# Ledger of designs, part 286: peptides against a protein of PDB entry 3T6J

Target 1, 375 residues: chain A of PDB entry 3T6J
Amino acid sequence: PIVESYIGFIESYRDPFGSRGEFEGFVAVVNKAMSAKFERLVASAEQLLKELPWPPTFEKDKFLTPDFTSLDVLTFAGSGIPAGINIPNYDDLRQTEGFKNVSLGNVLAVAYATQREKLTFLEEDDKDLYILWKGPSFDVQVGLHELLGHGSGKLFVQDEKGAFNFDQETVINPETGEQIQSWYRSGETWDSKFSTIASSYEECRAESVGLYLCLHPQVLEIFGFEGADAEDVIYVNWLNMVRAGLLALEFYTPEAFNWRQAHMQARFVILRVLLEAGEGLVTITPTTGSDGRPDARVRLDRSKIRSVGKPALERFLRRLQVLKSTGDVAGGRALYEGYATVTDAPPECFLTLRDTVLLRKESRKLIVQPNTRLE
Target 2, 372 residues: chain A of PDB entry 3T6J as posed
Amino acid sequence: PIVESYIGFIESYRDPFGSRGEFEGFVAVVNKAMSAKFERLVASAEQLLKELPWPPTFEKDKFLTPDFTSLDVLTFAGSGIPAGINIPNYDDLRQTEGFKNVSLGNVLAVAYREKLTFLEEDDKDLYILWKGPSFDVQVGLHALLGHGSGKLFVQDEKGAFNFDQETVINPETGEQIQSWYRSGETWDSKFSTIASSYEECRAESVGLYLCLHPQVLEIFGFEGADAEDVIYVNWLNMVRAGLLALEFYTPEAFNWRQAHMQARFVILRVLLEAGEGLVTITPTTGSDGRPDARVRLDRSKIRSVGKPALERFLRRLQVLKSTGDVAGGRALYEGYATVTDAPPECFLTLRDTVLLRKESRKLIVQPNTRLE

## One batch from the design tools (peptide; made by RFdiffusion4, then SolubleMPNN)

Design b2_p26_5_s2 (from b2_p26_5, 13 letters changed)
Fold by OpenDDE base, seed 3:
Structure b2_p26_5_s2 (fold): chain B 375 residues (1-375), chain A 26 residues (1-26)
Amino acid sequence: as target 1 above (375 residues)
Amino acid sequence: PVPVESGSTSPAGLTEEPLPVVFEEP
């Protein structure tokens, strides 16, 4: 099999300001079978990008066909092993030079090993579906997240010579109905402008893209799902996200009013968006466990994903992109921090729920990285 | 990058202590 590797200062999640990369590196081998699915996704990427809820003027001017490969990790040096990777982490380079996507397949497999009796915060009637489709749904989510999440959207830029990469006279902000009033100046980057929220905000956008586009029939077909199976994969993907939003509370520090994990913060934000949509789409119910201690259940109404969930996510995702494209830090921060705020306000009482989440916290898994050989 | 679903199982992008990684013996 083909061996892939990288090394360097790559991910900035450990930097509170989202700018300084952590030194990491990996060696991995190609999983040909899974890579073929991602190749089909890449082949459809240009068309799928058009399905995203922003005007073409807010999308990349030129589609650059990326590589997308499923890898089995042999060695990984860093603070954590992701399920997927999109590099480079510079939006300007992604727009002009392109990018590469990777799914770390054997890392995903580790996440799938959950015992039914230890599966927290789900209704009993959802547990079997969740166990069955968690893996496949997460493969879909990772693929969409990397390729069409991180790989989508345009930054409006004025270069050092004063030239714009957009037509100031004709491009309209879909949220305001007005001409574009802000952009990135020479030397400004996504991370430099959005700073403390940049990483989590971008992850939230990417996760939202995944949820939004997984509803598209072609996506599930690419991954080999049809009929009832496709619908179950969609359901479990959305269910997994709202559950993750609850689990995310583990990574919130009330005393410091901050988050310790960018993706989990993002997932909490998405949960808040979907809760705000109302109409019984998502319900979090505090309960009492069999041990007599606090517990909780998350319920997602399958029948309302398309009618209630999708429109809510569409509006939110469009706002995320527009604010990102225009470099509107004030608006972006107000939006994102608003949804990322954790209080004990009813009806959710998230700080109280956090105590429940901590009480039901699972033990951290030990990751064992394998060897491989030719036979 | 995308971490795994659960925070307790997600090793990626943490500002907290890193998850231990163990390599199999040759």
Scores: peptide ipSAE 0.023, ipTM 0.596, DockQ to the pose 0.143; fails the geometry check
Fold by OpenDDE base, seed 4:
Structure b2_p26_5_s2 (fold): chain B 375 residues (1-375), chain A 26 residues (1-26)
Amino acid sequence: as target 1 above (375 residues)
Amino acid sequence: PVPVESGSTSPAGLTEEPLPVVFEEP
């Protein structure tokens, strides 16, 4: 089999300032069958990048064909095992040198193993559909998240010689209608500028890209879904995200006003965006469980994903990208922390919901090293 | 990267059983 590995100080999620990498490494085997889907996605990446809701001037100047491989992990050393990886974690290198994507296929398989009776916060009518399509939808989401999420967008840079990588006279900020007024200076990076919000903000952008682009028929076709199946995959992907936004409350510490997990904070932000869209798109209803204790249900109106959800996400995602590209930390922080704020204000009463989430929290399960065999 | 569902920064999964990895060829 084809073996891949990496090792080093790579992910900075455990650094409150998003800068210091945690030492990690893995050994994995290439899954050729699953890699084929991602190869098709790569083949369409240049076209799909154009579907993202920002001007081409905010996208990479030149498309650099990345590598995307599905891997079955044999050994992973680190504090957490991701479902997907995009490296390097330096945006400047991503846009000038390229990047590599991997999907950790057997890790994804673990994520698929949800028992119906333990599936929290979903309507009964959605549970079977969710169980059926969670895996496939997550494959789509991971692929988009890595390749077109982390792999998209341009940072505006002034180099050490004072040269800009964009035309200051012609490039217009789509949010302000004005010329670009901020950028990254030499030596400044995404992480160095956005610091405490950098990781979560970037994950939010990447997750949003996944939700946004999964609506594109070509994406679903690449993954082998058409017709009703494609619509179900879309629905479950969005449903999973809004559910994750509720689950995210577990990782908020009210006493410290702090988030303990970047991706979950990101998912909460997305939930807030979609709730703000209104029109019955997303509904979180406190309920009473069969045990007589507090529970909750998340409902997503699939008929409103395109009409209500997509436009809301489009606007939000564009703002994320524009603020990122321009290095507008003040604007970015204001936007992101605004949506990341957890209060007990009605109608959602998120702090109260957090209590419910904690009450319904499942015990942690361990990922066990896989068995490997030849057939 | 995308974590498995629940987003824990600690190794965790939805199953405690080993996942078999099968190869058709070396």
Scores: peptide ipSAE 0.023, ipTM 0.560, DockQ to the pose 0.058; fails the geometry check
Fold by OpenDDE base, seed 1:
Structure b2_p26_5_s2 (fold): chain B 375 residues (1-375), chain A 26 residues (1-26)
Amino acid sequence: as target 1 above (375 residues)
Amino acid sequence: PVPVESGSTSPAGLTEEPLPVVFEEP
């Protein structure tokens, strides 16, 4: 078997300022069959990057072909096991040297073990479809998230010599119609500037890329989905995201106005964006469970994903990228924290929904070292 | 501290609740 491993200070999610890496490590085995799908995605990455909703001037100057591998984790030492990884976690290196993507395939498999009767917050008519396509849709999402999410976008930088990595005279901010007015100075990084929101903001951008690009026929084809299956994968991917946005409330601490998990915060933000789009795209309905206690249902109108959801996500994603590229911390914080704010304001009443989420909280899953044998 | 940027995704329901950690502001 092909063995991959890493160890070191890698992820900064536990740092409230998003800058200090947590020491972690894993040993994994390459899943060759699944890796082939991601390699096909890599082969199309340069073209797919052009489909992202920002001008080429906001994209990397040169595409660097990354590696993408599906891994079956044998052991993982850390505070949490991700579904995917994009490294190095340094934008400068990503832009100039390239990056490595991995999908932790067997971690994803654990996610699929949810019993139908325990699946919360979905309509009954969606449960079977969700169970069927959650795995495949998440493969798509992880691939897009890592490769084209984290692997996309350009930071505008002025180096120590005063030189810009963009043409100040010709590059136009698509949101303002004006020339670029802010950038990263020498020594400034994404994390250093955006600090407390950096990790979650970036995850939100990456997740949004996944949702946005999964609508592209070529993406579904790469993963082997066509026709009705492709549409179901899209639907379940979006449904999973909006459901995750609701589930995310578990990770919000009202007393501290704090999010405890960056990805969940990101997913909540996306939920808010899609709710804001309106037109019946997403509906969260408080209900009463069979036990007589509070419950909720998330509904996603499949027919409105492209007509309502995509445009909303496009606008949002473009704003995320533009603010990131220009180092506009004030604008970025205003945008992101606006969507990340959890209140009890109608119609959603998110704090009330949080109580429901906590009430319906599933038992914690334990991921343990798998059995290994020689064959 | 080593500068780090976000580079992973965790599926819903599979992440552990983070332990409370206190860091000094850089």
Scores: peptide ipSAE 0.019, ipTM 0.532, DockQ to the pose 0.066; fails the geometry check
Fold by OpenDDE base, seed 5:
Structure b2_p26_5_s2 (fold): chain B 375 residues (1-375), chain A 26 residues (1-26)
Amino acid sequence: as target 1 above (375 residues)
Amino acid sequence: PVPVESGSTSPAGLTEEPLPVVFEEP
């Protein structure tokens, strides 16, 4: 077997300022079959990057081909086991040596085992499709999230010598129509500038890239989906995201106006964006459960994903990238915190919905590492 | 260059009952 491992202070999600790494380590075995799909995605990555909704001037100048491997985890040490990883986290190393993506395949497989009777907040008609395509859609989302989400976009930088990594005279901000007026100075980083919102903001960008690019037929083909299957995978991926946005309310602490999980905050933001798009794309309906207690249903209109959802996500994703590239912390914070705000304002009444989410909350899931044996 | 930290994605809606994982042959 091909064994991969890493160990060290890697992820900074537990640091409110996104600077201090948490100790993490794993040992895993390569899943060759699934890795082959991700390698095909890597082979198409340079072309797919061009499909992202920002000018080439806001994309990386040089594409460094990464490794992408699907791993079956044997052991994991850390506060939470991820579904996917993009490393190293340091851009200087990424630019010089490249980066590696991994999908923790057997972690994803655990998510596939959701029992129909335990599925919350879905319409009955969607449950069977959701169960069928949850796993495959997650593979697509994780692949896009890591490779083309975290792996995309350029930061405008002025180095210590005063040189710019972009042409100040020709590069135009697509949101303002003006020349670039802000950038990262020497010593400034994404995390240092965006600080408390940096992690969640970046996760939101990566998740949005996943949703946006999963609409591309080439992406679905890479993962082996065509025709009706491809459309179902798209539908379930988007449905999962809007559902996750509702579930995210569990991780909001109203008393502190604080989010406790970066990815879930990101998913809530995406939900808000898609709700704002209107036109019946996403509907959250409070209901009454069989127990007579509050419940809710999330509906996604499949027919409006491309016509309503995609344009809304396109605009939002472009704004995220432009603000990130230009180091516009004020604009970025205003945008992101605006969508991340949880109130009880109609029509959604998110704080009330949060009560419903908490009411329907399941016990924390435990992932148990497997044993291996020689036969 | 300005470092951009990446992270990991975690699935939502995990089940309590882990599925058996079959590893590929060595």
Scores: peptide ipSAE 0.013, ipTM 0.503, DockQ to the pose 0.077

Design b2_p26_5_s3 (from b2_p26_5, 14 letters changed)
Fold by OpenDDE base, seed 3:
Structure b2_p26_5_s3 (fold): chain B 375 residues (1-375), chain A 26 residues (1-26)
Amino acid sequence: as target 1 above (375 residues)
Amino acid sequence: EVPVEESSTATAGLTEEPLPVVFEEE
């Protein structure tokens, strides 16, 4: 339809246990031009799923072709406005019945109106590229995040009759080299098992899929980028993610050891993974601003994205998926909470950096609903 | 869902205040 809408208890980000949806709704119109790009991505989805760093046995048994539409939002009721949506949020339904993806294109457009002088934590040499390619790179990221992030991976399940949706004798855990030792039982869900980390963990997996697959030439081609432009889009996408990981510290509450925003926690985790990779891939340098107050710079070495960044992200992303598929809550929690921990330990001193982030915080933007006109 | 990466445009989390959703057509 040209006009799209939904309403109901959809997203569980505001539930501490990740189980109860917030009541939300929107009305939007289809952007045909942008939707055509996402349809090309959908057409390549089955092939691109094979590029993900887990065995086919950990991927969905059957590819169910989803819908993907770019929408211009007319009205949105909820606690936040997403850039993209993948529904339903139930992994079992995504696996068996399929899913729908939407990109909220005009939400993305509003985010791109950043003034150069207000752009924090970037090197001066990166600012112009960032401003130029932030929008296009984020379109790529959202498309991959929704379609191939949330739309990928299999949950190992034993049904009420005791039947498994995988061959227990032949499927091997790629991390352990052993047979599968854990799975979801009847009545168990992703959210019920992983609880407090479920939403953020899944967002981290989806964001990681975006970063990982944006390196694939076919993805950039689908979005119309080739040559130097494609490389700049990749660079800015990764740069945006590591910057977001620093900005994420705003949403951490040290006194409660809690994260207040699932996606920001996810982005911080990715930053930690890429920092751990070392080799000068990512550098965060505390500085002094022109005002004499604390500042910081994030640097991403473009030349090390494929050689250092990709392998680190590959290993991490595979571990995320394997732990998710097997319902290994203990392993998943240990991995994720390990990277999500915020301390003031050197060399990063993240708690000190958080103070800098808060000091440099911009005023929250207000998003105002658009009007339609007949031309 | 995917929020905009900038903190100023992030979706509300567990302790974040609800953001009003208003879009203007250019």
Scores: peptide ipSAE 0.019, ipTM 0.566, DockQ to the pose 0.133; fails the geometry check
Fold by OpenDDE base, seed 5:
Structure b2_p26_5_s3 (fold): chain B 375 residues (1-375), chain A 26 residues (1-26)
Amino acid sequence: as target 1 above (375 residues)
Amino acid sequence: EVPVEESSTATAGLTEEPLPVVFEEE
């Protein structure tokens, strides 16, 4: 087997300032079959990047082809096991040596082993479909998230010598119709400028890229889905995201007005965007469970994903990218924090829904290290 | 181009729902 590992101070999610890495380590085996799908995605990445809803001037000038592998994790040491990883986190190394994407395939597989009777907040008619396609849809989402989400977009930079990496005279901000008025200066980074929202904002962008590009037939084909199966994968991927946005409320602390998990905050933001789109695309209905206690149902209208959902996500995703590219922290913060705000305002009453989410919270899943032996 | 540090790209494997311990019966 091909063995991969990493060890060190890698991820900074637990640092409020996003600077200090947590010590992590894993040992994994390459899943060749699943890796082949990601390799095909990598081969199509340059073409798929053109499908993203921003001008080419806001995309990287040159796509650096990464390695993308699916890994079956044997051992993982850390505070949490990710579904996907993009490494290294150091830009100097990414530029000189390239980067690698990995999907933790068996971690994903375990995550999808949900018993139907324990599946919360879905309509009964969606449960079987959700169970069937959650795994495959998440493979698609993770692949897109890592490769084309985190791997996309250009930052406008002025170097120490005063040179720009973009043409100030010709590049137009698609949101304002004006020339570019802000950029990153020498020594400024994404994390340093956007600070407390940087991680969650970037995750939101990456998740949005996943949802947006999963609608593309070529993406589904790469993963081996066609016809009705492809449509079901799309539906379940979007359904999973809106459900995740509701579940995300668990990770909000009302007393501190704080989010405790960057990805969950991102998913809530996406839910808010799709709710704002209206037209019956997403509906959250408070209900009463069989136990007589509060419950809720999330409904996604499949027929409106492309007509209502895609345009809404397109506009939002473009705004995220433009604000990121231009280093417009004020605009970016206003946009993101606006959608990340949790209130009890009608019709959604998110704080009330949070109580329902907490009430229906399942026990924390334990991922147990597999025992491997050579025979 | 001046390298700009990007945030960690680790997708939270926080399964929204508790993962059942799948004991593969060998």
Scores: peptide ipSAE 0.017, ipTM 0.508, DockQ to the pose 0.121; fails the geometry check
Fold by OpenDDE base, seed 2:
Structure b2_p26_5_s3 (fold): chain B 375 residues (1-375), chain A 26 residues (1-26)
Amino acid sequence: as target 1 above (375 residues)
Amino acid sequence: EVPVEESSTATAGLTEEPLPVVFEEE
């Protein structure tokens, strides 16, 4: 078997300032069969990057073909076990040297095992579909998130010599219609500049890329889905995201006005974006459970994903990227923190919903070291 | 990175059995 490992101070999610990495490591075995799907995605990556909702001037100048491998994890050391990884975490290195993606296949398999009776916040009619397509849809989401999410976008930089990596005269900010007014100076990085919101913001961008691009038929074809199956995968992926946005409230601490998990904050932000789109795209309805206690239902109108959801997400995702590229911390913070704010304002009453989420909280999963065998 | 524990996939419960890793014959 092909064995892969990595070790070091890699992920900065636990640093409030997004700068200091947590010590993390894994040992894994390559799953060749599963890797083939991601290789096909890599082969289409350069084309798919053009489908992202920002001008080419805000994308990497040169596509660097990454590796993407599915791994069966033997051991993982860290505060949390990821489903996917994109490294390095330095945007400058991603732009100039490239990156590697991995999917932790056997970890994903565990994550997909959902019991219908334990599945919260979905309508009954969606549960079976959700269970059926959760795994496949999440494979799509992880692949897009890592490869085309984290792997996309350009930072505008002025080097120590005063040279720009973009044409100041010709590059136009699509949000303002003006020339680029801000950039990263020498020594400034994404994490250093955006600090407290950097990790969550980037995860939000990557998740949004996943949702946005999963609508593209070519993506579904790469993963082997066509026709009705492809539409179901799309629906479940979007449904999963909006549900995750509700579940995310568990990780908000009202007393401190802070989020304890970057990805969950990101998912809540996406939920807020899709709720803001209106037109009945997403509905969260407080209910009473069979136990007589508070419950909730999330509904996503499948027919409005492309007509309402996609345009809303497109605009939001473009703004995320433009603000990231230009190093506009003030604008980025205003945008992101605006959507990340949790209040009890109607109609959603998110703080009240949080109580419901906590009441319906599922037991934490424990992943144990796998056994290995030769067949 | 996409965390599994805080993944949008709400699967309640503990992993009851070790995950088997099967090595395919080369």
Scores: peptide ipSAE 0.026, ipTM 0.514, DockQ to the pose 0.048; fails the geometry check
Fold by OpenDDE base, seed 1:
Parts: structure tokens; C-alpha cells; sequence
Structure b2_p26_5_s3 (fold): chain B 375 residues (1-375), chain A 26 residues (1-26)
């Protein structure tokens, strides 16, 4: 087997300022079969990047073919185990040297073993589909998230010599219709400018890319899904995201107005975007459980994913990218924090829902080192 | 070019039982 490992200060999610990397490490084995799917995705990446909802001027000037590998983790040392990793975490290096993507495949598989009777917040008619397709849909999501999420977009930069990496005269901001009015100066980075929201904002962008591009038939084909299966994978991927947005409330601390997990904050933001789209796309209904205690159900109207969800996500994702590219911290913060705000305002009453989420919280699952067998 | 941080995709759910990792004989 091909063994991969890394160790060091890598991810900054635990730093409130998104600057300091956490020390972590893993040992993993390459899953060749799943890696082959990601290789096909990589082969289509340049084309799929054009499907993203921003002008080419907001995309990387040169496509650098990344590596993408699915890994089965043997050992992971850190505060948490990711489902996917995109490295290096430096945008300059990503743009100039390239990047590597990995999917921690067996971590994803473990996440799917939720017993049907313990599966919270879903309608009964969705549970079986969710159980069946959560794994496959998450493979799609992780692939898109890492490769085309984190791997996409351009930062507008003025270097120390005053030169721009974009044509100031011709590049137009698609949101304003005007020339570019802000950019990153020499020494400024994504993290340094966006600071406290940088990690979660980027995760939100990447997750949104996943949801948006999973609607593309070519993506589903790459992963081996066609017809009804492809539609079910799409549905479950979106359903998982909106459910995750509800579950995310566990990671919000009302007293501190703080999110404790960047991805969960991102997922909550996406939920808010899709709720705002209205038209019955997403519905969260407080209920009473069989135990007589508060419960909730999230419903996603499958028929409205493309007609309502996609346009809403498109607009949101474009705004995320434009604000990121232009280094518009004020606009970016206003947008993101607006959606990340947790209140008890009707109709959703998110703080009340948070109590329900906490009440229904499953025991923390322990990740145990897997048994390895040669077959 | 300005560096941007890479994000890891975290899974919300873990299983109670360790998943066996099966390797095919190469």
C-alpha cells in the first residue's frame, strides 16, 4: 500500500484569528479506487472552474493541476479529524506552485454509521435515502469542496512594486458594475485581512461550491451516478447541508456570540441563505418527540433545488468570491456575519432551536483507530 | 499573490465503532 503522512502546524481553525496553525499529524493509506474518482474530477477541474458563478477575471489565471488522493486514515493526532484537506494553506503557493487535495475516506464512512433510530431532525421518508446516500454524496461534496472550492478563485493583489495582477481598466466587479476599487496590498493575506471570519468564510465558500457544482451532470457522472441515483445523491447532499446547518447550533455559544467550529458556522450560513431563498425550499419545523420533549424536522423540497436553491446559492457564492477577491473586508464581514448571526427571531427562532439541538445531541462519538486487514 | 488559508472539511458525525480498513493485496 501507498502510505501518506504529514505532521506539523497545518490548520488554523483553532486560532480565533485564523493565523496560528494547530499541530497535528496523520498516517494513512491510499485508497486507489476512490482516488481514481478524484483523478477524474481533477481531469475535469479546468472545465468545471468555468462553471463557477464569477467571471474568469476572478478565477486563477493559470490552472495548476493538483494532486487528489483518497486516504484511509490509520492514525490521526489532533483536536479533530477532517474529512478532507487542501494544502498548502497559503494562497500564494496555491496560485503559483499548486496544491494537494486529500479525502479522508474512512473518516467519512464512519460518520455515516448513524443508526436510523438515532438520526435526528429528518423526516421519516428521508431517513432511508439519507442513510443510503450520505456516504456517496459526501464523497462528492468533499471532492468539490477541496478541489474546486479551496482550489478556486483569484485574489487581486498589488505587489510591493505597485504592479497589479489584474487589469484595472478592464476588470469589472460583477456585483457593482464598476472597476475594481479594492485589493490586497503587499504583505496582506486572506487571513490577515478577514481575520476572525477568514476560516469560516472560506469554508462556507468551499461548501457552497460543492453544493453548486454537485448539480452539474458531469460531476455526478465522474462519481458514477446517473439518472435517479444522481438525483438522490444531489438531494441527500443538499439535505445533509441544511441538516448540518441546524446541527451547527451546537457549536454556537450565545453568551459569547461565538462559533466554536468554522465548518459548522459555514453550514449554518448556508442554511440561512437557503432559508432566505424561501418558496418552500427549506422548512424547519419544531415538533414534539415521542418522548414528549422538543424536537425538530428539516425538510428540503427536492423539486426546488434547481429552481430556487441554485440561484440563491449562485448569488451568494458570487458575492463571497467577489468580496474575497477584492479584499473587501467590510462588505465580506457584513455579508457573512449577517448570515452567521444567531437570534431567536421568528420564524426560525434559532436560539430556541439550539436548545432542541442540544437536547437531541447524540453522545460524542469516539474515533478509534481502525483495525486493518489485508484481504 | 496573497496567501489564503486552506480549510479542512470536518464531518459532523462519527461512528461508535471503528471502521475496518481493508487493503487489497497489491
Amino acid sequence: as target 1 above (375 residues)
Amino acid sequence: EVPVEESSTATAGLTEEPLPVVFEEE
Scores: peptide ipSAE 0.016, ipTM 0.488, DockQ to the pose 0.076; fails the geometry check

